Peptides against a protein of PDB entry 7UQJ. Designs and how they scored, part 83

Target 1, 160 residues: chain A of PDB entry 7UQJ
Amino acid sequence: PELYQNFNITPPRGVLFHGPPGTGKTLMARALAASCSSDERKITFFMRKGADILSKWVGEAERQLRLLFEEAKKHQPSIIFFDEIDGLAPVRSSKQEQIHASIVSTLLALMDGMDNRGQVIVIGATNRPDAVDPALRRPGRFDREFYFPLPDVKARFKIL

## One batch from the design tools (peptide; aimed at target 1 E97, target 1 (a further copy) K56)

Design b2_p23_2_s2 (made by RFdiffusion4, then SolubleMPNN; from b2_p23_2, 8 letters changed)
Fold by OpenDDE base, seed 2:
Structure b2_p23_2_s2 (fold): chain B 160 residues (1-160), chain C 160 residues (1-160), chain D 160 residues (1-160), chain A 23 residues (1-23)
Amino acid sequence: as target 1 above (160 residues)
Amino acid sequence: as target 1 above (160 residues)
Amino acid sequence: as target 1 above (160 residues)
Amino acid sequence: SLEEERAEKLNEELEEEERRRRE
């Protein structure tokens, strides 16, 4: 919020952090959460792993997403960080379509239902942006994308 | 410190984080500081911007550096993070040479004067490692360098 | 290697990075891999996710581990990074014991079989160090542990 | 490298954008 407000930017409803594993997506999300937290304005950081939402809550994933967004709204300003979001919203492939389609549909509806005045930022992190349902990458959802390249290996070595 | 002590490693006197703007240099420095802080052993993190040391303290920058290192030593284990260290220690260019040379000389002396047993880590961050005085990049100073590559530009633009 | 050699430390065969999700474990591992590669000495970085080794290669996980270590040895100096190593070597729980026990046994044997002169570092990252088989945490294996705390928002503010 | 060239070019673009914001 502060980052976007300080720039007179309407915070995107969602930001997609993408790039190879270990490029600092989660670290950046946590940094953004911490840097936007002041003593006067603590940001509540919600973290979920996409695969965990599917695996732990078979049949309740939609409800858990709703509860997560409700809690995030209750504790705003807040960040919802979906790590491995490609695990939550895999590209609609024919065989797994029904369960995944409903979860994706729920996430779409939740992101669409966020009033732009809400102090809830959604960050999705993925190693595979092309594995994320294109519907999530549309305007008003994850309409902003940060690529986290691998830290170019060669130059990092002179430090260690 | 803990990272180095737990490994029986003499902490380098300085670590240079380099790479394009917004590559997470400052974030990594903060994460390292936070990760080395336990409940039992809080790391004191000192942050200074290189340009600020020159601009705010014309004629006192050397004294401010000395005070910073003294405070860091007093509050060890500590990290001194110089953001934009290229602003503090620009490559010796002919016209600005005298003032910058004395500041660089002071920083060199302070880094050289750190006892290897001191729990003070110096992190310099720069977007321009080649703009940093080579004397700072020598063994016993910023003898370790982390390159932080840009997150591939195209994807960063989609987020901003 | 260079980190440990420069410090006159016998590189541990394995380093366990542990701490909450998004604490920069994978980023640090990549940074370490990146920071030991010079122009003259490129480190080969092998990354595997623990759960992927189990899921993709049911019955071949042992062979895949062997191949990984052989490739790492062939391309030394190298880092083998096991992300989510708790997914590869879960604590021996009674019901899943046979498949997991054999994989853990294979990993133990591979780590034990590494000559200490080998330029292969193994990094295991986990969010749950207590979920890692204690046998992996013994001397000569993952005998060094890095805790990556969550940037405590309070500690991060003291660092900011 | 192509990544370094892209990094330099972005740094130039960011420095130009910062200059344009300061003007």
Scores: peptide ipSAE 0.000, ipTM 0.197, DockQ to the pose 0.034
OpenDDE base, seeds 1, 3, 4, 5: peptide ipSAE 0.005, 0.000, 0.000, 0.000; ipTM 0.182, 0.206, 0.176, 0.299; seeds 1, 3, 4, 5 fail the geometry check

Design b2_p23_2_s3 (made by RFdiffusion4, then SolubleMPNN; from b2_p23_2, 9 letters changed)
Fold by OpenDDE base, seed 3:
Structure b2_p23_2_s3 (fold): chain B 160 residues (1-160), chain C 160 residues (1-160), chain D 160 residues (1-160), chain A 23 residues (1-23)
Amino acid sequence: as target 1 above (160 residues)
Amino acid sequence: as target 1 above (160 residues)
Amino acid sequence: as target 1 above (160 residues)
Amino acid sequence: DLEAERAENLNKKLEEERKKREE
């Protein structure tokens, strides 16, 4: 709550950052973590990459997600940032993707089980919002979406 | 206020992002606007370039600033981002810069006239904080400053 | 040359951006591309992800790298950005990784074969510079390295 | 800025290591 109470925003349990690659989604998520951290109240930032959860934790991905959410709850206030979340939770294409279905189901359950009074924010970043399972984009999950446009060529020129 | 009240920070009316070009000042400002926006509570992001306000609005710059602040107030919560604010509000060098003095005076008045209860944040970005009129860097104006270090000071010299 | 000639900097053939995830490496690379682009002289930005080159182009990765470099040369001035280059060119651990060795060897040859008079910059981004093959970090390749620190937690707290 | 100084020092070190590899 406090992490979001402090934004006068109805705390989304999950925020989807989407936009072309290199629009600063990951930077933003880290910036949010840092900006919500004070010397007195540090926000713990957990970063995972969607493809890493699938590849490094074959058969353990569900457990690793559970551990991540429990660790985030233990270290409140916290941000869980899933970079390339379309790699973790691709749109369920065929009946054969049982493994992907389990990971998605675990993430859904973890987001649904998140106490709205908890100080845990989940941020997903993707370049392809349409490649994210629609179930993750429902209310109580990644129900807030932020488009990161390519900063206009002129805006980037000014950033450098 | 609420945008900042929510951070347990005395809400600066204005925030100065400074640092070398390429450090992500504009990106961060956009990112802040995005992060403070929800589906229920969208922050309106107004972006202006200091040099554009001077060059595009010769003789109308003061009016355009007033309109910008009124529009930002109308669309609360809002962020007004001045990119390259040193182009808008250069340090008053000589008595002859009456035109620049008028624009700076207008911006000062607009920032001073901002209701601390309003949900309008003003962000100025500059590569040259010392080129910004010191009057803008006083309490109640751009009274919070953020250095965007070069991700590496030498990183620019080798990349460019 | 002109992209670098204009900065009086010995043009690195390759630049390694390294630092914790979400420090803006990808953003900086894109910002560089944008900043070096004028309305008169657009820089073509080629982005590839290390893991994608391995996974999407199984058995064709070497050919795709060659095509990428030829396309970049054709569209000079250009930036080739390898995001997560540690996924493309991991440190050669054992004699058994012949496939990885071929891709790395191809990238080495392409970087070595790059005319220093060409207007092609290669940027590699990694979170783990020590996981990048040391051969890629030699002179004439990724011989310039830039650390992207986590912007201090304090710098961000003040931004939100 | 301690981070900028650390980053500069790291890059000085990397540049020195590069020079040593060029020799």
Scores: peptide ipSAE 0.005, ipTM 0.188, DockQ to the pose 0.105
OpenDDE base, seeds 1, 2, 4, 5: peptide ipSAE 0.000, 0.000, 0.005, 0.007; ipTM 0.321, 0.266, 0.282, 0.361; seeds 2, 4, 5 fail the geometry check

Design b2_p23_2_s4 (made by RFdiffusion4, then SolubleMPNN; from b2_p23_2, 9 letters changed)
Fold by OpenDDE base, seed 3:
Structure b2_p23_2_s4 (fold): chain B 160 residues (1-160), chain C 160 residues (1-160), chain D 160 residues (1-160), chain A 23 residues (1-23)
Amino acid sequence: as target 1 above (160 residues)
Amino acid sequence: as target 1 above (160 residues)
Amino acid sequence: as target 1 above (160 residues)
Amino acid sequence: SLEEERAENLNKRLEEEERRRRE
């Protein structure tokens, strides 16, 4: 996206913020949205909770995701923040497969459909990156990952 | 402490969050408090700033520390968070020795007096871990240290 | 600022991070710094504590602020982070008026003097947004505010 | 607290102003 070209960064379509609960993932996403806003160009920040999309929109989750991405595209530059994305996009092999599989497939398709020149950034936050479908963590999707440690020394080195 | 027994971790009586200013030490302490609080079990979060205890309570700092630890013990499970703990507990050999020495000694005694079965966690945050009395960083006190990096420039582009 | 033009956000010259102590304001500022840096384009992060500028630089605080802004401009793209900005820029009506008034006026002028095309972002962090001079919170200055809540149980669910 | 409610309301107002400037 142009958003990243201006910083000489390869635009990830998605960034996965991962780390234990309360490590500032949601805060970081909001602050990124804030830091990226200027007088001339406001970023639209969209926030959804993964479990809420799954639980509130049983049978419409795919449509809600499509609408979210279209709205984000319409209001570019935009950040789509999925909090608790592991609730939205669990690993396909987990026993609750069929309903999750279609939602994950829709999210994959929406991320793949983003123009690399588009000004939409997707941020997923999770406490369980390994519970997220690995297909979402591939290049062109959530291909950048940021570990929000519990402050241990090793976790600090991954943010540094 | 039972709080740590639940994590199958040897309970440090204290955790030192250290790293450059603005690396999230205070956030993390609060986030840990939040992450350990459930609807069924709320953690009481006590916060003090090291320099404030020293400056506001000249001559009563020891008493204030004792009261803080008793209050935390009374309201278990609890987190005592000392922000800027290097302001409270500077290295003993620093020229302002006498007033600091008694406060540090009191804090040491309070940390040593915590029951290993207690549900009180002490978190110290500092930008200068080497300015903290090494006696506080020994086993049974702040015996775990978590480095909060500056997101250096490489970390910076990883996050965006 | 160009930094914000790139994000289609109305560039506040400044962002006020406010919320109770230990809600991650300083972490967020550094993480924003970290999110905006690439291997190709490093953001320079300047950090000052409001009370330190006031107390250490009695009579030179204005000069130090000017030097800070010039250095940030020289090392663009840059973030200037003021931690505890309420200590630097208290409300004008507080009885310690004269020394604070000149510092606040200097900060206002420096923020007003920032080129809208410049790559300098100012972040102020405070635990007391109402203790900050309202003139700093006006459009073209700290005209964006981000609340860093206490992670209460609800905030835990928003960060989790 | 009243400060939290004011801050939350301010953030909502800022989000609404940002929404209105995009419409």
Scores: peptide ipSAE 0.000, ipTM 0.228, DockQ to the pose 0.053
OpenDDE base, seeds 1, 2, 4, 5: peptide ipSAE 0.000, 0.006, 0.000, 0.000; ipTM 0.227, 0.206, 0.228, 0.328; seeds 1, 2, 4, 5 fail the geometry check

Design b2_p23_3 (made by RFdiffusion4)
Pose (drawn by RFdiffusion4):
Structure b2_p23_3 (pose): chain A 160 residues (1-160), chain B 160 residues (1-160), chain C 160 residues (1-160), chain P 23 residues (1-23)
Amino acid sequence: as target 1 above (160 residues)
Amino acid sequence: as target 1 above (160 residues)
Amino acid sequence: as target 1 above (160 residues)
Amino acid sequence: EEAEELAEERAEELAEQRAEALA
């Protein structure tokens, strides 16, 4: 931590895995979760699949998001993996419903809002990165974007 | 106050921050929230978003908005910051649930019934200005619209 | 009435001010209420909004609307003004609440219950006319309309 | 007590309409 406090830098805490299907996005997330439970320093892994938070009550989806990010604040070494994040956080449109744009606006305020979110890494895997809201693809929330391509020759050899 | 009585004008009590992502809106709101808590006279900063307003009960979201504006009038030199205000106050539509048009109507009524002395300032950052209701963007509600642009060269030099 | 009842031209049951925001619709009703700054029993003015009638309870909104209309009949020559009538009478659909739908179901029955010797006029204002319920725009209801446009050059010169 | 029950029923009806809109 002194190396990041030596400068006035904050570490990048957001990655967006994107690429074609079957290229290793969930596998890499699974390997990172298995490695986080065997290094004996507790990095808590929070798994979220798509729009797991959708509810028929008004304001319960934004409440579940606020609770997920808060429970992430309770245990500082915590990680949040959003599988298929293009179904949870689509591009905000006026044509579609307000529950979607309201979830996207709550996610924007919880990732880089007025309050600091803590040591919470946020990972999102998507096959459609341009269905993710463009305000979610900037540094401070999903700083990095790992493109997982279809494997080349050497990579196919190595996979096989 | 005499200058605002000599000319027969009312000081603007509403600002709408708008601009591309990562251009300084939450940063300015965070710097103003730190400047509210330093000096010999204290300005009270009230931070809000769509999650701690929207409720599942009938008449509870508008009651939370009224409690916010009454509590800000009580601590009279005050700032109210609504982040991602297009999620809190979208354009009113009949093809949406009634809770969003009811929040926009309650917000219009509470802003038209404020102190009328520049005591409660209301600041909102929408990242997208079109999504916010046009009735809120007229002078009398959100008087000023600060456009936070992508920085030019001298601005990028100063930021770096 | 000595003059205008000679010719049998009935006064309107519902007159609708509609236009873009900031075009002076609330000013006209405020100026007509200052033309009610006259002596009593003539042109009693009631200033209501699309809020402060609707409540948590199930009957106080319709009971209060029936009482407002009964006090309007009690003082015979009277005007009821509903500012932001899309807040009181939105479009009834299957995303609509039950309390607003019953407010519309009572406002319609009270406007059809108003007698032919027109001594209560209901003026209503909106910035979005095709967001008020379609039933109040039928004959015998809000049928005469006043469009309030943005000002032209001479009108802007007079305003300045 | 009856007004509370009516408010609960209306809140359930609004939740069922929201579930149909999500579908």

Design b2_p23_3_s1 (made by RFdiffusion4, then SolubleMPNN; from b2_p23_3, 12 letters changed)
Fold by OpenDDE base, seed 2:
Structure b2_p23_3_s1 (fold): chain B 160 residues (1-160), chain C 160 residues (1-160), chain D 160 residues (1-160), chain A 23 residues (1-23)
Amino acid sequence: as target 1 above (160 residues)
Amino acid sequence: as target 1 above (160 residues)
Amino acid sequence: as target 1 above (160 residues)
Amino acid sequence: KEEEEKQRKIEEEMAEKRAKALE
């Protein structure tokens, strides 16, 4: 609540930051964490990469996601930042699709299971919003999207 | 010297970082402080907001600026970062203009009085470079400018 | 030259941006590209990931690096941004180490072969500066480093 | 236009929050 009250936004369970590489998605997520931290109340920032969830925890990814959400809840207020969340999308191999589908299903369930009264924000970042499973982008999940444009080359930096 | 030697730049007395909000002006200033800090020699980072200089120190702003520059010199190598330095610009009220003019004149004098052999960098950040007094942007003051572009708004932020 | 002349810095052939993930390394590199672009003279921004150089171009990575530098030279003024440049570091497997060593050696040679009169800046970004080959961090290569601290939630950017 | 203005406002607010978070 407070974390989102500070943003004057109704708490999405998840926010999707999307845009080209280096548009500041991760920086924004960290800035939000910092903005919501006071000396009395630190925001705990959890970062995971989508590709790491698949590759490092073969057969345990679902458990690691559960543990992550539990730890985030334990250390609330907290931000879970999934960098490269499109890396959780199924790759075309049938066996990997099943593994990825299970991981995505677990993430869906974890996001669905969050009490909206919790001080846990989930931020997903991607360079490929269309590669993110549409189920993740539904209401109660990553139902808000922030596009991060490329820095405009057009604005005349006059370094005089 | 070393602070600028590390950058292989001739020391400007001041650097103006300008560009739209959220373009990383403050982050760059901190990154520069970081980059110039070694284990043996920490850079002291002083941050002040232009608006705070006017509002918090009514009748003492000039003294506080002097103290800031003295402290920065005492703790050199150091960076003085003026965030929202355009906040030192006159607002259209005649009485405030005189107060602002005195503060700006004091800042000018302090920047003019810096020994170029000192390890004090002054960074001003603004979203409104045209609102910064042209006198501050002259040689020996904020004589170098770094524009910080917006991330290109032209790539369609579709917040769906 | 001009690109660095605009910064009033002696052109390093390479700049290493290092710091924790999401500290704005890529954003800064893009901001620099934009800063140096005018309507009349656009800076061409080339981005490559260190891991992609290894994985996507198995057996052709050296050629792709050469082509990249040639293209950057052809489209000067330009920035070559290597994101996750530590991904070019040897992985402990002997065969991969040899491949990585060849790629790194090619990058070294390309950086050494840059005419200092060229308008090509090379920026490497890493979250793990200690994982970058020390040879890349020598004079005439990535001989300048910019640390990108985490936005400290406490005003203490301890650059340890 | 309204969405662009709303987006610009969100960006400005986020930028202000970002500025505050860097403090």
Scores: peptide ipSAE 0.000, ipTM 0.203, DockQ to the pose 0.083
OpenDDE base, seeds 1, 3, 4, 5: peptide ipSAE 0.000, 0.000, 0.000, 0.000; ipTM 0.272, 0.289, 0.217, 0.345; seed 1 fails the geometry check

Design b2_p23_3_s2 (made by RFdiffusion4, then SolubleMPNN; from b2_p23_3, 13 letters changed)
Fold by OpenDDE base, seed 3:
Structure b2_p23_3_s2 (fold): chain B 160 residues (1-160), chain C 160 residues (1-160), chain D 160 residues (1-160), chain A 23 residues (1-23)
Amino acid sequence: as target 1 above (160 residues)
Amino acid sequence: as target 1 above (160 residues)
Amino acid sequence: as target 1 above (160 residues)
Amino acid sequence: EEEERERRRIEEEQAEKRGKALE
């Protein structure tokens, strides 16, 4: 009985898509959302850039996160995609950035407050998973980490 | 009429995720499961490592596989993810490994015995698709093979 | 209110999977279809090669596309996967290829005619997204573009 | 140039084999 980690995919509160830029993280999230959307069950996809949340909403970032999660809950089933989530939730180690610590705490609380009955999936994309606060990478948050490998740079040049 | 290979995706009994280590095979399976999970339809995700099934359950591996498939059927819709499936189902060519041949036969039988009405998807991940028994890669088993490309090692170094 | 681009994933009429050959585009489409298929909701997967539609059905390609979309609508929920879609829908810039322009127009019309209530997802795979008609890449068509990165060739050699 | 052509052939052949396994 015990060893069946029935990961009841209680819709994993968060999935971390990590890997180099241009590896298709953002678009995997959209493709996943699309594939699981049916006529009767339209998945709503919310996209936010982490750096944009910090830069555009200095002092309001927490409120914008709350509104985002409320809107996602209202339009469930939904996917919240944070592109460049390391820009939104940097590692707390900098004593100087009280603002970042607050935003991270709000995101933690929102992910913790997602009822296991919520049809809201959070996908964070980052180029630097180690720059993301370790608290966000814990079970019940971004507890699942998807590595997006880079194209061979030579093959990228053949597509360009 | 004929040329429409209506691949009725009878839920493909198995999907083989193959590609180098760290390409995100395990996590794609989880992301797929998550994306298809709704409040009303929680997809249950079962994860097992192939090498762990062999090492931890020497002589009981067949029973553990049966229990896994029974539990997956009981909790349908479900995904069974075998990480490193080449460790569980190596190519039968080694005359020496009767134990491996038995485990492979059990997995074949379980995949064959999955009623087309079972909401159980089996995902096998491997770094070495050619090390997986060809019988597992036939139609009605892991008949679908997803290649996970490696990051360019040079681009990995630019992220480090 | 405005900044919530509620991308209501109205099931995106199309998703463009792009990236080098052998990056798993075709198989991601199948894995997505599989993951979203339940007992009650079997997703039907239709696969066509773009170049094959042109070469095998010279003069009938439009009719074959119509039949494909009709069959997909009849068997909804369904996924239409066009492998090598750049072969089917090349950039219109060639004055000489009236035939190609007609096929592209038919595909555009079929994608535009997909009722937002149709459980039909179109996935186009290409190695050359810039060789695909820009009209197909607009919102309501292939408005979502997934990049499939190549394996590092060196890491392919370590797996071999 | 020959190594690149051979790599392309192997890649095309693998893509074709994958395509045929999907057919």
Scores: peptide ipSAE 0.000, ipTM 0.192, DockQ to the pose 0.062
OpenDDE base, seeds 1, 2, 4, 5: peptide ipSAE 0.000, 0.000, 0.000, 0.000; ipTM 0.326, 0.206, 0.226, 0.194; seeds 1, 2, 5 fail the geometry check

Design b2_p23_3_s3 (made by RFdiffusion4, then SolubleMPNN; from b2_p23_3, 14 letters changed)
Fold by OpenDDE base, seed 1:
Structure b2_p23_3_s3 (fold): chain B 160 residues (1-160), chain C 160 residues (1-160), chain D 160 residues (1-160), chain A 23 residues (1-23)
Amino acid sequence: as target 1 above (160 residues)
Amino acid sequence: as target 1 above (160 residues)
Amino acid sequence: as target 1 above (160 residues)
Amino acid sequence: MEEEKKRKEIEEEQAKKREEAIK
């Protein structure tokens, strides 16, 4: 049996931050960006909400995703943060499933098309990791997951 | 009284990640490795389970630990992650206590023998930090501990 | 509506780590310092307790804060960690409110006077973020907050 | 309470260990 696993850790193309609301996923993404930013190396942080991708950009969502990734590449090193990425989940209408499928297909292609040499990291945040399309959770995409645990609100009240 | 503590923070030789199961210790270790890995600087991540050290390598565990540290030095910058390091805890049999003592002694020597100039970080993860041999928790070894809190599973059910 | 938010993330002048006691705020600050420290780049970590600023330095607290920031600048890259920064909260005596106001005023001036080119990061930790003077939480000061959740102690007992 | 006490103890012990390692 192999003694150890050796992982040559390449920069993940995508990291999924998942956990209940109020666990600080967005704050962590911004804190990571800030900690990696120095005066010598500014990281550009792009933020988009999953629900806004579906609602605000009916028919242009694919083009807007392409522009986002191009701009992230232009402003490298950069972080693309998709907040509430589970908001890309299909609403039960067949028409929204088709819109979702096209947007997810575009996001898959953009994540697959990221040059590993591109200093672009994609972070997806969700409260519902199981509502994120399994295709996004495959190797080379959101292949790393980070669980953000909830605070015990009761423990806060016992100490105060 | 001194106004402030000034710590010239050298890279810790060892960091102990402790906390209940499912708090993301392994994920954090991999995420740290990934965040420190760039296209310019690949970090090599070595993973070994504490229980596998005892069970799979009866009589060769010491040699295999030496080889692991040599390979980590060869592939620097690197992280050695010992998952379930409390699995090195002696099983109540006198024979396992002797095997444990020799393995722990070897790990102590390897951690003490790490060149501070070696870009090798050791991370131990455990659910039972008190089951980790106190000798491993001394300065220059796992001298830093990081506690991973559990999610309030009840808070998850109150927000859904 | 803008498709995405682009944040050119400059190093935050101040980060507020808040959360209940024992959530690992101090440990995280030290771990961040350690992760940013390499053999090539030592980060100097300065630690001061908020309560010690008020109690130990009646009449010299302002001068001692200035010296702390000068030393942090001299030893850049550096982290200034204020543990229990809510301990700067005024004790109900009018005399302590005046002392608090002068110390907070000095801290504000020092944070505002930090050259954005200075590799000095200020981290404040508190259990009571609402007890931190709102002036410290403004842009260019502790303008970023990170919430450290408590473990559900009950969830630990259900998994063991 | 006990886990927080233990965290404070660990944090104090680590602070002490760092102070001893700098010395």
Scores: peptide ipSAE 0.000, ipTM 0.188, DockQ to the pose 0.039
OpenDDE base, seeds 2, 3, 4, 5: peptide ipSAE 0.000, 0.000, 0.000, 0.000; ipTM 0.226, 0.212, 0.313, 0.180; seed 2 fails the geometry check

